# Peptides against a protein of PDB entry 5HOI, part 11

Target 1, 351 residues: chain A of PDB entry 5HOI
Amino acid sequence: FRYMPFSPAGTPFGFTDRRYLTMNEVGYVSTVKNSEQYSITVSFFDVGRFREYHFEDLFGYDLCFLNEKGTLFGQSKTGQIQYRPHDSIHSNWTKIIPLQAGERITSVAATPVRVIVGTSLGYFRSFNQFGVPFAVEKTSPIVALTAQNYRVFSVHYSQFHGLSYSLSELGTSSKRYYKRECPLPMSLPNINSDMKKDANLDYYNFNPMGIKSLFFSSYGDPCIFGSDNTLLLLSKWRSPEESKWLPILDSNMEIWKMSGGKETTDIHVWPLALAYDTLNCILVKGKHIWPEFPLPLPSEMEIRMPVFVKSKLLEENKAILNKKNEIGADTEAEEGEEDKEIQIPVSMAAE

## One batch from the design tools (peptide; made by RFdiffusion4, then SolubleMPNN)

Design b1_p30_8_s2
Fold by OpenDDE base, seed 5:
Structure b1_p30_8_s2 (fold): chain B 351 residues (1-351), chain A 30 residues (1-30)
Amino acid sequence: as target 1 above (351 residues)
Amino acid sequence: MYISPRIYLPRKPPLKRVSAKEAIKKLLEE
C-alpha cells in the first residue's frame, strides 16, 4: 500500500498532461505539465465574484484545497506548502513542513481562518491563515482532510483497522474532538470486481481509498463520497451517542431513475458540494469516472433527505438565526458583513 | 455564553447550474 496525495474531487492525469488538483462549489484548480514545470490555473464558477488567475509551479504541487478566500497548495514529497489569497490585498506565503524519511503530506485543507496539514505518519499540523503554527498532534495516518471555518473532518487509515474518521474544532487555545478516530463505514474499492476496467485501475492507483470527495454540507455536516457512489452524511455529530452516517444519496440509482430506467453505466457523478438538499456535481459521460477538459457545467441533483434530518437541520438553522438576531441587537451596525442569511429552500420550509 | 462561531456558509454563487435530470437527458442524446 502507498499513501497517495489526496485533494477533494482531484482527478488523475491519466494519459493526458492535465488534471484537476481539486474542485468544489467555489471553483476548480487545474494543473498542466509542461516538461519539468507545471502551470496552475485557479478557476471559479462565480465569474462575477472572482477572477481566474494562473501561475508557474516550479515545485510540482500535487495537493490543493480551494476556499472562498484563497487556495492552499502542497507538495507531498518535499513538504512545501503555499497559500495564495484570491485577492491582491493579502500576500502569498510559503512554508516547508518538516517530513521524516518516507513521510508524505497526504492531504491539506484551508479555511479563511485555519490551515491544516496531514501526513502519512499521522502528523496533524494546524496553522492560522497566515501560516503561524498552533500545534502538532500525532494521530493515525491521515489519508484525507477537509475543513469549514474552525472544523476539520479527517479520514485516517490503519492496515489493521481500515478507515476511521475524526471531527474536530480548532479553537484559538485548544483542539476539541466531537469524534476521534471512530470507524468509518465506507467500502474500500474492490480490486477484483471494479479493476477489470483499465480506467478504474488508473483511478485506483491515483486514489487507493476511492474517496472521490469529502466536504462539509451547507449545514456544517461532514459528507463523504466513496467509490460506491453513495453520499454519506454524518448526522447528529454533536451528540457522541446519537451520531450516525446516513446514506442520503445512491447516485447510480438516481441517475438510473432520471434516465427513465435506461442503461447509464457510462454516466458518472463527480461530487463537488452539498448545498442544503442539493448535491452540486459534475455529470460525466465516458470511460473515465472523472471529468476531463473542458470541465462540464455543474449540475444540481436534488436529494430527498429523510424528514427527521430535514426537521433537525431546520431547527438548528432557526436556532442559529435567532442567536444571530439576539447578538446583533446589542452590537453597533458595522454595515459591511452582510450576514449571509441561510435561505432555507421554500421546499424545506413548507414541509 | 458559547458564541457559536459564525458559520460563514458559502453564498450559492448564481451558477448557471443545470438540473441533473436535464443534463442526463442531454448526455443520453449524445
Scores: peptide ipSAE 0.461, ipTM 0.732, DockQ to the pose 0.157
Fold by OpenDDE base, seed 2:
Parts: C-alpha cells; sequence; structure tokens
Structure b1_p30_8_s2 (fold): chain B 351 residues (1-351), chain A 30 residues (1-30)
C-alpha cells in the first residue's frame, strides 16, 4: 500500500500531458506538463463572478483545494503549500510544512477562514487563511480532507482497522470533535473484480482508496463518494449516538433508470457537490471513469433525500432563521431603547 | 453558543446546468 496525494474529484494524467488537480461547484483546477514545468489554470463555472487565471508551477503541485475565496496548492513530497486568493486584494502566501523522512502530505483543504494539512503519518496541521499556524495534532494516518467554514471532515486509514472518519470544528481556542476516528462504512476498491480493465488499474494507482470526492452538502453534512459510485451522507452528526451514514444515491442505478433501462456501463458519474437535493456532477462517457479535456458541462442529478433528512434540515433551517430573527429583533429592540434620553440627574450641590 | 453563521451560499444564478436526464439522453444518442 502507498499513500497517494488526494484532492477532491482530482483526475490522473493517464497517457496525457494534462489532468484536473481538483474540481467542485466553484470550478476546476487543471495542470499541464510543459517540459520540466507545469502550467496551472484555475477556471470557474460562474464566469461573471470570477476571472480565470493561470500561472507557471515550478514545484509540481499534486494537491489542490478550491473554494470561493482562493485556491490552496500543495506538493506532497516537499511539503510546500501555497494559498492564492482569487482577488488581487489579498497576497499569495507560501509555506513549507516540515515532513519527516518518508512522510507525505496526503491531503489539503481550505476554507475562507482555515487551511488544513493532513499527512501520511497522521499529522493534522491547521492554519488561518493567512497561514498563521494553530496547534498540531497527531491522529491516525490521514488519506483525505475536506472543509467547510470551521468544520473539517477527515478520512483516516489504518492497516489494522481500515477506514475511519473524523468530524471536527476548528474554533479560535480549541478543536471540537463531533466524531473522532469512527468506522467509515465504505468499501475499498476490489482489485480482483474491478481491475480487469486497464483503465481502472491506472485510476487505482492514482487513488488506492477509490474516494472520488469528499464534500460538505449545502446544509453542512459530510458527504463521501467512493468507488462503488454510492453517495453517502452523514446524518444526525450533532447527536453522536444517533449519527448514521445514509446511502442517498446509487448513481449507477439512477443512470440506468434515466436511460430507460439501457446498458449504461460506459456512462460514469463524477461528483462535484451536493446542493440541496441535487448532486452536481460531470457525466462521462467512455473507458475512463473520470472526465477528460475539455471538461463537459456540469449536470444536476436529483436526489430523493430520505424524508427524515429533509424534515430535519428544514427544521434546522427554521431554527436558524428564527434565531437570526430573534437576534435581529433583540438588536432592533436594543437600538430602539438607546434613543431613551438618559436624563442626567442634576448633581446635588454639596453642602 | 457560537452559532456558526450558516453561510447561505448565495443562490448562484443558475449556471447553464443541464439536467442529468437530458445529458444522459444526449450521451445515448452519440
Amino acid sequence: as target 1 above (351 residues)
Amino acid sequence: MYISPRIYLPRKPPLKRVSAKEAIKKLLEE
């Protein structure tokens, strides 16, 4: 087994000079081999909000995470990371993560407020958006990361225990765990059954865990999409005893239904994000299970969310709206009480 | 209790997203 660099929805080079470092609902990051150098392009789906940009990469970045504010790059072997804001207001910053002999950065994640680095030895490193470090934690070996705001979803691998996951919140003063190294009920790629096609062997060598992507839903629920093409959602994670993984989409079954029951063995789902009740994905036709160049247009696949998940998400949204309205009403009520002229009581003259 | 503000991801204007059903139909006609 070899720890490989993981980025959400990243693709291998295969036999080409180009690949996607990462892709999600914001956009896609591509890298092209140009002799001894790489050219990186950061592209966006919302071309009205963001301008595409490119730069020369002398380091050979093999890790990437894209968010709405910037792109984090990492080099798995050297430990170099770079954060590039999409706007010109904030400066780029570069840092070297100290690595032990044989240690690799296995995954990176970035939000507008946090940068996270995970390693093959289980070092969990956190930073603010400016690269100021927080405390370093030792965990089980990290194989994948994603983050939303202050929350981090991490996947761990042990040779003895298989896959586990953690869900944590990176506050200003401390890390809180909602889940800590709990068993992850995801099947690993079966080398003997799936590897009969050379195209699947190339992908396995790139991503031995078969994790196509990790993301948070628009509601803040951890999602994982494995080699079995099933979308798992972590439900009830705020209640540790009630938390469970829900198989919310079998993408192979949904493609088969949408085809009218035709053979669809050459049609593949490449996951980007879960927005409400829709999976944003790239639909790929061909031998490779990943998108090639040019990138096809994103598709929306409707998910029949379990009624229980939809109801709880609606209740949580109502509770947050009500709390915002209560805080807004309390702030408007406090602003309305500040206009009471404090009549300064007349100083009694001392005798 | 620090209520992490639910960043309402602003409803991005509907990017010309194709329905998966329409996309699959096109891919099967090719």
Scores: peptide ipSAE 0.460, ipTM 0.729, DockQ to the pose 0.149; fails the geometry check
Fold by OpenDDE base, seed 4:
Structure b1_p30_8_s2 (fold): chain B 351 residues (1-351), chain A 30 residues (1-30)
Amino acid sequence: as target 1 above (351 residues)
Amino acid sequence: MYISPRIYLPRKPPLKRVSAKEAIKKLLEE
């Protein structure tokens, strides 16, 4: 087993000179090999909100994380990381992460407020958005990271125990664990069944864990999408004893249903994000399970949230509406187009 | 006092997203 650099929804080069370093609901980052250098392009799905940009990469960045404020790049072997804000107001910064002999950066994550680096030796390094370090923690070997605001979802691997996960919050003064190295009930790629297709071997060599992506839902629930094409959602993570992984979508089954029961063995879901009850994904047709170039338009796949999650969301939305109606009875209707920002309380991640 | 940062998720304008059902139909016709 070798620790490979992981980025959410990253694709291999395959037989091409180009790949996606990462993609999510914000956009996609591509890299093209040009002789001894790379050209990186940061593209966005909301072209009205963001301007596409590119730069020459002399370092060969193999790690990436895209958010609404910037892009984090990393080089797994050298330990170099770079943060590039999307705006021109904030400066880019570069840092070298000290690596031990044989250590690799295995994953990076960035939010508007935090930068996280995970390594093959289980070093968890946290920074602010300006690259100021907070802490270094030793964990089990990190294979994947994602983050939303102050929360970090980390996946760990042990040769003896398989996959585990942690869910933590990176406050200003301290790290809090909601979950710490708990078993992750995700199936690893089955080499014997899946490797019958050469295209699957290339992907396995790129991503031995088979984690296509991991992200936080719009409700702040950790989500993971493995090689089995099942979307797992961590429910009730605030209640450590009640926390459970929910298989909220079998994407192969849903494709089969949507096809009318036709053979769909060449149609693949590539996960981007979970927004409410909708999986944002790329639908891929072909031999490769990953999107090629050009990137297809994102698709929305409706999921049936478990009844207990729907009920809680409905109760919380009713409670918010009732509180707004109680407060709004006394203030005159100034017709301001109040952007009805649905304050999803950070507390609404399913307890 | 742990002020849980209220994440204002701006209503992202609906990205031109295709329904998975329509996309699959199209992919099966190709």
Scores: peptide ipSAE 0.462, ipTM 0.731, DockQ to the pose 0.164
Fold by OpenDDE base, seed 1:
Structure b1_p30_8_s2 (fold): chain B 351 residues (1-351), chain A 30 residues (1-30)
Amino acid sequence: as target 1 above (351 residues)
Amino acid sequence: MYISPRIYLPRKPPLKRVSAKEAIKKLLEE
């Protein structure tokens, strides 16, 4: 088994000179091989908020994480990482992560406040957004990372124990675990069934865990999308005993239904993000299960949330409405068109 | 008093997002 560099929704080169390093709801990062160097482009779906930019990559970055404030790059073998803010106000910074013999950076994640580096030996390294280190922790080998604000969702792999996950919060002074190396009930790619197609072999060699992407939902729930094309959501993670993985979407079944029951074996979902009850994804038609160039427009796939999650979302929305009605009775606060920020209840991030 | 950081979810960018149903229909017609 080889630990490969993982980035959320990253694609292989295949037989091409280009690939996506990462993509999510913010945008997509592409790299093009130019002889001995690479040209990286950071593109955004909201072209009104962000401007596309590019740079020459002499290091061959094979890890990437995109957020709303910047892009983190990493080189799995050399240990080099670079953070590039989208805004020109903040400087780019570069750091070399010390790696042991045979150690690789397997995943990187960045939020506006944290940078996280995970390695094949299970070193979990945390930094602030300026590259100042907080801590180094030894865990089981890290295969994937994502982060939102101060929260980190990490996937671990052991040859003896299979897949596990952790959910942690990186405070200013300490790391808190909500979940620590708990079993992850995700199916690994079936080498015997899936490898009959050459296109699947190329993808398996690129991503042997079959994790197409992992992200936090808009509600702050860890989500993972595996090789089985099922979206798993970690529900009730604030209650360790009640926490469970919910299969909230079988994407193959939903494509089949939306087609009217036609053969859809050549139509694939490429996950980007979960926004409320909607999976943002790229729909791909062809032999490859991943998007090629040019990137198709993102699609929105409605998820039938399990009745229990929907009921709690409704209870919390009612509780917010009731609190707004209780507060709104005493304050003749002016009808300023304050953008109704849908305050995602802090409690909905657990359900 | 732990001020829970208001997770400002960015406003859904006005992504020209197509419904998956419409996108699949188009992909099946191609």
Scores: peptide ipSAE 0.462, ipTM 0.732, DockQ to the pose 0.164; fails the geometry check

